# Designs tried in a protein design run: peptides against a protein of PDB entry 7RZF. Part 6

Target 1, 358 residues: chain A of PDB entry 7RZF
Amino acid sequence: PFQEEHLKQLYKIVPIKDIRNLYVTFPIPDLQKYYKSNPGHYLGHLIGHEGPGSLLSELKSKGWVNTLVGGQKEGARGFMFFIINVDLTEEGLLHVEDIILHMFQYIQKLRAEGPQEWVFQECKDLNAVAFRFKDKERPRGYTSKIAGILHYYPLEEVLTAEYLLEEFRPDLIEMVLDKLRPENVRVAIVSKSFEGKTDRTEEWYGTQYKQEAIPDEVIKKWQNADLNGKFKLPTKNEFIPTNFEILPLEKEATPYPALIKDTAMSKLWFKQDDKFFLPKACLNFEFFSPFAYVDPLHCNMAYLYLELLKDSLNEYAYAAELAGLSYDLQNTIYGMYLSVKGYNDKQPILLKKIIEKM
Target 2, 358 residues: chain A of PDB entry 7RZF as posed
Amino acid sequence: PFQEEHLKQLYKIVPIKDIRNLYVTFPIPDLQKYYKSNPGHYLGHLIGHEGPGSLLSELKSKGWVNTLVGGQKEGARGFMFFIINVDLTEEGLLHVEDIILHMFQYIQKLRAEGPQEWVFQELKDLNAVAFRFKDKERPRGYTSKIAGILHYYPLEEVLTAEYLLEEFRPDLIEMVLDKLRPENVRVAIVSKSFEGKTDRTEEWYGTQYKQEAIPDEVIKKWQNADLNGKFKLPTKNEFIPTNFEILPLEKEATPYPALIKDTAMSKLWFKQDDKFFLPKANLNFEFFSPFAYVDPLHSNMAYLYLELLKDSLNEYAYAAELAGLSYDLQNTIYGMYLSVKGYNDKQPILLKKIIEKM

## One batch from the design tools (peptide; made by RFdiffusion4, then SolubleMPNN)

Design b1_p8_5_s2 (from b1_p8_5, 4 letters changed)
Fold by OpenDDE base, seed 2:
Structure b1_p8_5_s2 (fold): chain B 358 residues (1-358), chain A 8 residues (1-8)
Amino acid sequence: as target 1 above (358 residues)
Amino acid sequence: SREFGPRK
């Protein structure tokens, strides 16, 4: 485990590629034995959330961060890390202290709200869906993976251990959350802007870096992180499928789409799945407008409309994606195209939300 | 959530 001398350190690292990244790392206990409750996954789900009131949403709104990844990472035997990694904008590179303050504000929000059983249940349900409908893997890769994880899980659980949550353990969530403190932090900033400003070279890869102690005043600022009223727990994910019934194949099912509705305003083609037999559907809508491509102005207005529509749908996009739903909106020379794909159970909910925003 | 994936 890291000693106190290894904590509260800042690393400035020169990358080969033109990238700007921030890594905020916390040493945590080995959570492997707690795989049935997986408290690190619970915290990763919330800290790495992309919906309204999330850490990423706030950092994006400030123009500081493009993407965020949060979660546990394996260390050596007997310890792990919890890492929050962000892709920094050029402006974000100037606001690293403030970005980390916001991280601690979000963590403080999680402490204030306490462990939520409903969030655990959503993680459990999402993972159960992912397990149940897991794609076939290449045998060689799958065998190698299974052989590797046999070191960590009982043989009878080796297939399920990475997916199936069994126990809500608020005590373990709080235990991990208690390790996510400023006094335990290791910060790495990766940017070409540190070229010529480093004093050390890493032995294995020749990576240039500088190591500095984080000032006590900065640590204290992070320790005194107030609740930020912009941070909220996510709402319940309404897109998580609960019905997985597969309807019997119709006797007269055609190998091609059949026209099942024909009106002056709409045509509908339908094809039942005769190949995959999954509780999934693809809904495709083509909207026709004589104005969509009549001139350059209308074309640009139609484009702008779809960009604004996509932006207005961002609040649902992430929750839908987590639940195995996706949508796509495209301009066409005739109007617009909408596609909704994934588990059929909650597609009507997503479609309704899209139509309400249109 | 973009989590650091399971044990690779």
Scores: peptide ipSAE 0.030, ipTM 0.706, DockQ to the pose 0.167; fails the geometry check
Fold by OpenDDE base, seed 1:
Structure b1_p8_5_s2 (fold): chain B 358 residues (1-358), chain A 8 residues (1-8)
Amino acid sequence: as target 1 above (358 residues)
Amino acid sequence: SREFGPRK
């Protein structure tokens, strides 16, 4: 376990690869016994959220961070870590203290709002969907995985324990959140910019690093993190499927797509699933325009249009992806291609959002 | 969210 001497430390690490990463690590209690409530997943879901008002959205808007990962990680026996990891831009590498301040402002926002049962319910529903419609794994790998996790879960629960949430425990969420404080922080910055500026070498891998104490003034700055009005809890995820009904195979179902609508302006082909029997669909739209590829100007305008459209859809893309929905937009020599894939229940909602932005 | 996924 990390003692007080191991807290409030900054590590500057030289990577082999040209990468820029920040790791903000907090020692936390072992949460394994709380797998039915999974408070670490609740906090990871919110801290790692990519929607409007999220930590990532603010850090990305400043040009400091490309990606963010938040969540629990196993430690040694009897303790875990909560880690916030970001991929830093070159500019972000110069603003590490401010990035960490924003992390603590977001954490302070979570304290001020308190645990939200609706957020837990969304996590529960998402995990239940993921469990129910999980793809078949290779038997050898799956058996080895199950054998490994039998050390942590009862035999009767070993298949469900990693997925199914049962209990909303606001007390445990608050308990973990109380460990996410500046006085408990370990910071690691990974960058080639530290080459020739290190004084230590790691014994096993020869990794060059420097260890420094974080100044008390910096710790105090993070302790005094105010509420930042840019941070908001996510909105409810409208894309979470609730209907999983599989329609019976039609008596006249063909093994190939049938033309079910033919008009001067549109053709529609349909094929019912006769193989997988999943509550999923693939909607594919090809739009034809005589202007899409007339000249280089029109081609570039059509490209720019789709890039702007994709950018305008970013607010929905993450929530849809979490719910097992995806879309694709591509330029073609004839016009535009749109695909919507995933659980069929909420596909009309995503499709409507796309069309409204077009 | 890229959570640090379950124990892979």
Scores: peptide ipSAE 0.032, ipTM 0.698, DockQ to the pose 0.175; fails the geometry check
Fold by OpenDDE base, seed 4:
Structure b1_p8_5_s2 (fold): chain B 358 residues (1-358), chain A 8 residues (1-8)
Amino acid sequence: as target 1 above (358 residues)
Amino acid sequence: SREFGPRK
């Protein structure tokens, strides 16, 4: 484990590529033995959430961050890290202290709310779905992976251990959350803006960096992180599938889409899955408008409409994606195209949300 | 959530 002298450190790193990244790292205990609860996944799910009231939503609204990743990472035997990694904008690079303050405000919100069993249950359900409907891997790669993870899990659990959550352990969540404190932080900022401002070179890759102690005043600011009213726990994910029934093949199932509805305003083609037998569907909608491509103005209006629609749907996109649903919206020369794909159970919910925003 | 997944 890092000694106290290794904590509260700032690393300014010069990348080879033109990238701007912030890594906020906390040393945590080895959580491998707690794989059935996976408290690091719980915290990673919340800290890395992209919905309304999330850390990312706030940082993105300020124009400081493009993407956020949060979660546990293996270190060496007997310790792990919890890492919050963000892709910084040019403006965000100037506001690193404030970004980290917001991280601690969100962490403080998690402390104030306490561990939520419903969030754990969602993680459990999502992982169970991912396990149950996991795509076939190439045998060679799969066997090699399994052989590797046999070092960590009992033989009987080796197939399930990475997926199936079994135990809600609020105590372990709190234990990890207690390690996510300013006094335990290691910060790395990766930017070309540090070129010529470094005093050290990493031995293996020749990476130029500077190490600095984080000022005690900055640590105190982060320790005094208040509750930011913009941060909220996510709402329940309404898109998590619960019905996995596969309907029997129709006797007259054709190998191609059959026209099942033909009206003046709509045509509907249907093809039942006869190959994969998954509780998934692909809904494809083509909307026709004689005005969509009549002139450059209408074309641009149609484009702008879809961009605004996509923006208005961002609140659902993340939750849907987590649940194995996706949508796509495209302009066509005839109008617009909508697709909804994934688990069929909650597709009507997502479709309804899309149509309500249209 | 993009978690640091195990290195696939």
Scores: peptide ipSAE 0.029, ipTM 0.712, DockQ to the pose 0.186
Fold by OpenDDE base, seed 5:
Structure b1_p8_5_s2 (fold): chain B 358 residues (1-358), chain A 8 residues (1-8)
Amino acid sequence: as target 1 above (358 residues)
Amino acid sequence: SREFGPRK
């Protein structure tokens, strides 16, 4: 475990690759015994959320961050870390203190709202879906993984322990959240801009770095993080599937898509799944326009239209992805292509949202 | 969310 002298430290690290990363690390207790409630996953889900009002959404809007990862990581026996990692823009590299302030503002928002049972329930449902419809793994890799985790879980739970949530424990969520404080922080900034500005070399890989204490004034600034009105808890994920019924095969099921609708404006082909028997569907739409590719101007306008449409759908894309739904929009020489894939139960909701934005 | 997975 880190002693107090190891906290409130800033590491400036020179990478081999041209990358810009920020790691904000907090030491936390070992949460392994709490796998049934998984408070670290709850916090990782919220801190790593990509929807409107999320930490990432705000940091992207500032032009400071491209991607964000949040969650628990194993350290050694008896302790863990909670890490927030962001990919920095060139501008973001100049605003690291402010980025971390925003992290603490979001954490403060989580404190103010308190643990939400509905968020836990969504995590539980998502993980249950992921477990139930888990893809086949390579037997060797799977067996090796299971053998490894037998050290941590009862034999009867070893297959489910990493997925199935059983207990809402707001006390444990608050306990972990209480460790996510400026006084407990370790910051690492990874950038080539520190080349020639380091005074230490790491023994194992020869990584050049500089270690500095974070100034008390900066710690105090982060401790006084207010509620930023731009931060909001996510809305309920409407895309989480609840119906997993597989319809029986039709007696006249064709091995190929059958034309089930033919009109002047539309043709519809349907193929029932006869191989996988999953509660999933693939919806594919080809839209035809004589203007889509008539000249370079129209072609570019059609491209810009789809880019704008994708941007307007970004608010739903993440929630849909979490729920095992995806969409794709592409320009074609004839017009545009739309696909919606994943669990069939909530596909109509996603499709409706796409069409409403078109 | 890109979570650092638990002991996944």
Scores: peptide ipSAE 0.033, ipTM 0.727, DockQ to the pose 0.182; fails the geometry check

Design b1_p8_5_s3 (from b1_p8_5, 3 letters changed)
Fold by OpenDDE base, seed 1:
Structure b1_p8_5_s3 (fold): chain B 358 residues (1-358), chain A 8 residues (1-8)
Amino acid sequence: as target 1 above (358 residues)
Amino acid sequence: SRSFGPKK
């Protein structure tokens, strides 16, 4: 367990690979016994959110961060860590203090809003979907995994414990959130830019690093993190499937796609699933335009159009991905290709959003 | 969200 002397420390680490990472780590209590409420997952979902008003969205808008991961990590016996990890740009490496300030501003926003039961319910629903429709694992690997987690969960719950949420515990969310404070922080910056600027070597791997105390003025700056009006809680995820009905196979179902519509402007092919019997669909659209590939200018304009379209859809892409939906947009020599895949229930919603942006 | 945890 980290004592006070181990807190408020900065580690500058030289990597072997050319990577730039920031790790902001908070010691937290062991949350394993709270697996039914999983307060660390709740906080990880929000802090690691990628939608509008998220921490990542703001840090990306400044060009400082590419990716963000937030959540609990197992420590040694009797304690855990909550870690916020970001992939830094070259510019972001120069703004680490400000990046961490933004982290504390987002955490302060979470304190101000308080625990949200609807967010917990979305996490519960997403995890239930993931459990119900998880892929078949290799028996040997699965058995070994189950054997390992039997130490943590009752036998009756061992299959569900990592997935199924049962209890909304705002008190535990607040308890964990109270540990996410500047006085409880450990910061590690990983960059080759620290080469030749280190004074210590790690015993096991020979990793070069420098350890220094974070200045009290910097800690105080983070402690005084105000509310940033750019940070908002996510909106409800409209793409979470709720209908999992599998329609019966038609008696006349063919093993191949059948042409069900043929007009001057469109052809529609349909194939019912006769193999997997999942509440999933694949919608594929090929758009034809004589202008898409007529010359290099039109080709480049069509490319630029799709890039802009994809950018305009970013607000939905993350929420759709979380809900097990995906889309793809590609240029073709004849025009454009659109694919929508995943759970069929909310595909019409995603498709509508795509078409409205087109 | 990318969480630290077992990949579900």
Scores: peptide ipSAE 0.025, ipTM 0.692, DockQ to the pose 0.209
Fold by OpenDDE base, seed 3:
Structure b1_p8_5_s3 (fold): chain B 358 residues (1-358), chain A 8 residues (1-8)
Amino acid sequence: as target 1 above (358 residues)
Amino acid sequence: SRSFGPKK
């Protein structure tokens, strides 16, 4: 276990590649035995959320962070880590203390709101969908993985243990959340800007680094993290599929798209899935406009329109992605192309939102 | 959400 001397430490690390990363690490208890509730996944889902009011959304709005990953990671036997990892912008590298402050503000928001059963239920449902419709893995890799996890899970649960949530345990969520405190933090900053400013070399890879104690004043600032009104819990994910009905293959099903509607303003082709038999669909729309490519001005306006449209849809994109639902918008020389792909149950919801923003 | 958990 990390002793107190190993906590509140800052590591400045020189990468081989030109990358800028921040790792905020918290030692946590071994959560393996709690796989049925998976409190670390609950917290990782919220901390790593990308929707409005999320930690990432705020840090991106400031121009400090490009991407964020939050979650539990295995340590040595008997302990784990909770890690918040961000890809830093050049500006973000100058604001690491403030970035970490925002992390603690978000964590404080989670404490204030308390564990939410509906969030757990969404995680449960998402994981159940992922399990049910998991792609076939390469046998060798899969066997090796299963062999490895047999050490952790009962044989009867070995296939489901990583996916199926069974128990809402607010007590365990609070327990883990209580470990996410400034007094327990280990910070690593990875940047080429530390080249020539290091005093240590890692034995195995020759990585240059400097270790410093985080000043008590900085720890105190993080401990006094207030509620930031910009942080909000995510809204319910309306894109999570609930209907998985697979319609029987039609007797007259063709191996190619058949024209099923022909009007002056629209043509509709349909092909039933005859191969995968998944509760998924691909909706593809080609819109034709004589103005789309008539001149450079109209071309640029059409481009700008789609960029603005995509931006206006960002609020839904992440939630849709989590639910296995995606969209694509592209300019064409004839107009525009829209694709909606994934579980068919909630495609009408996403499509409606897209059309309403158009 | 990118968790360090098993990539689904």
Scores: peptide ipSAE 0.027, ipTM 0.697, DockQ to the pose 0.223
Fold by OpenDDE base, seed 2:
Structure b1_p8_5_s3 (fold): chain B 358 residues (1-358), chain A 8 residues (1-8)
Amino acid sequence: as target 1 above (358 residues)
Amino acid sequence: SRSFGPKK
C-alpha cells in the first residue's frame, strides 16, 4: 500500500510518441471481493460519462480535453487504483490544475447526489445485455482468460462474474468515493514538452521523468472544490433494450429484400434475418432531393446541414452507443443517407429523435 | 464510458 509519502505526487513524463495525457490516480482498497456490486464500475460509468453535464462534456467545452476514461484498475495484490485518464489538448496541458479541479467538482457532485439505484440498474442491464449477446471468442484466448479469472471467482460464477451485477451496495460506492480525495492523489502528466526538463530515468524502459510534490496550496484548492452547476447526473438511458424477442421466420421469407411498399414518395424493402437470429435490425434510409447536388453552393449547404444535424444529435450518440445502438448520416449525390443499427427494441426511439432534429 | 473493464 502507498504510504503518505507516496501521495500528493506529480510525475512529469516524457513519452516516445507525441501524446499528451493526464493520469489522476487514487489508491483504493481491493474491490475484487465486491464483484457482485462492482462499486468501481458504478463510479467509472459516471465519471467516464460523455453525455450532457458530464465531466468530459465540460472539459471538451473548454477545449482542454479530447477523451476521458474513468475506472478501477488492478494493482498489486491487496490494492487497486481508481484512475481518471484524459487526452489533453495543447491548451489543456496548460490547465492541468484546473482540469483536476473540475474532476474534484464532479466527484463532489457525486457525493452530494449520493448513490443512485437507477444508475446501478442501468449498469446491471447493460452488462446483462453484453453477457447475453457476447460474441464468440477464440477458444485459445477464452480458455486462457477463464483460467486466469478462476483465481478470483468461484467456478460456478466464473463465466458471469465479470458481467452480472447482483447487489446494489451504496455503502461500497460511498467508501470508494471517499478515497477519491486530493490528499490521496497521484498525478502523472505525459508530454514531450518535458523533454530536457527531467532529472530521473525509469530503470526498465528508460522513460525520463521528474517527480515533484504537489504544493499544499494546490491540494487545498482541490479540497475546497465547490459544486459546479454545470455538472449533472446523466439522464436515464432510454435506449437500453428490454425486449429481445426474435420473431419466427416468415414462411415466405425471401433470401433478398422484398419490396413491401411502393408509393410515389417512398419505396420500402424488407428482409428478415434468416442467418443470425439476433434481436437486431439495420434500418437504412435514402432521402432524395433535387437540390442536394445541383451546384457547389447547394452541395456545401447540404454538407453543412448534416454537420449541424450530427452535432445536434451528439447528446444521444453516447447513450445510444452504450445501449448497442448506432446511427450514421452521410451526404449523397442524390441527397442524404441515414442508417440506424443495433438492438431493434429501441431503434424507433433513436429514429424519432433523429427525425425530430432534422 | 470506457471503464477500465477487464482487459479483453
Scores: peptide ipSAE 0.027, ipTM 0.689, DockQ to the pose 0.192
Fold by OpenDDE base, seed 4:
Structure b1_p8_5_s3 (fold): chain B 358 residues (1-358), chain A 8 residues (1-8)
Amino acid sequence: as target 1 above (358 residues)
Amino acid sequence: SRSFGPKK
C-alpha cells in the first residue's frame, strides 16, 4: 500500500502521443472478495455517469473535459485503485484544480445522498442482461479467460462472477467512498505541454515526468468542497429491459421483409427474426420530404434540424446505451432516416421520446 | 464501468 509520502502527489507526464489526460487516483482496499456486491462498480457507475447532473455533464458544459471514466482498477496484491480519468481539452488543462474540485463536489454529493439500493438494482439488472445475452466468444479466448478468472472465483461461480451482483452492501460503498478523499489522492496530468519541464525519466519506457507535492492549500480547497447544486443523482433508467419474451415464429414468416401495411402515406415492412432468437429488434424509419434536398438552404436546414434533434436527445442517449438501446439519425437525399436498435422491450419508450423531440 | 483497457 502507498505510504503517506506517496499520497498528495502530482505527476506531470509527457506523452508520446498528443493527448491530454487527467488521472485522479485513490488507493483503495482489495475489493476482489466483494465481487458479489462490487462497491467499486457502483461508484464507478455514478462517478462515470454521463446523464444530466453528472460530473461529466458539468465538466463538458464548461468545455474542460470530453470524456470521463470512473472505476476500480487492480493494483498489486492486497490493494486496488479507484481512478477517475478524463480527457482534457486545452482549456481543461488550465483548470485541473477546478476539475478535481468538481470531482470532490460530486463525491461529496454521493456522501450526502448515501448508497442507493435502486442504483445497485439497476447495475444488477444491467449486468444480468449483459450476462444473459452475451455474444458467443471464441472458444480459445473464452477458455483462456475462464482459466484466468479461476484464480479469483469459485469454480461454480466462475461463469457468473463477473456479471451477477447479489448483495447490496451500503457499508462497502461507504467504505470505498471514504477512501475517495483529497488526502489520499494521486494526480497525474498527461500533456505534451510538459515537454522540457520534467526532471525524471521512467525506467521502463523512458517516459519523461515531473513529480511534485500537491500544495496543502490545494488539498484544503478540495477538502472543503461544497455541495454543488448542479450535481444530481441520475434518474432511474427507464430503458432497462424487463421483458425478454421471444415470440414464436409466425407460420407465414418470410425470409425477407414482407409488406404488411401499404397506404398513401406509409409503407411498413416486417421481418421476424428467424436466426438469432434474441429479444431485440431493429426499427428503421425513412421519412420522405419533397423539400429535404430541393436546394442548398433546405439541405442545410434539414442538417441543422437533425443536429439539434441529436443534441436534444443526448440526455437519453447514455441511459439508452447502458440498457442496450441505440438510435441513429441521418439525413438522406429524400429526407431523414431514423433507426432504433436493441432490446425490443423499451424501444417504444425511446421511440416516443425521439418523436416528442421531433 | 468502462474498463481501463491495458495501455499497449
Scores: peptide ipSAE 0.024, ipTM 0.667, DockQ to the pose 0.105

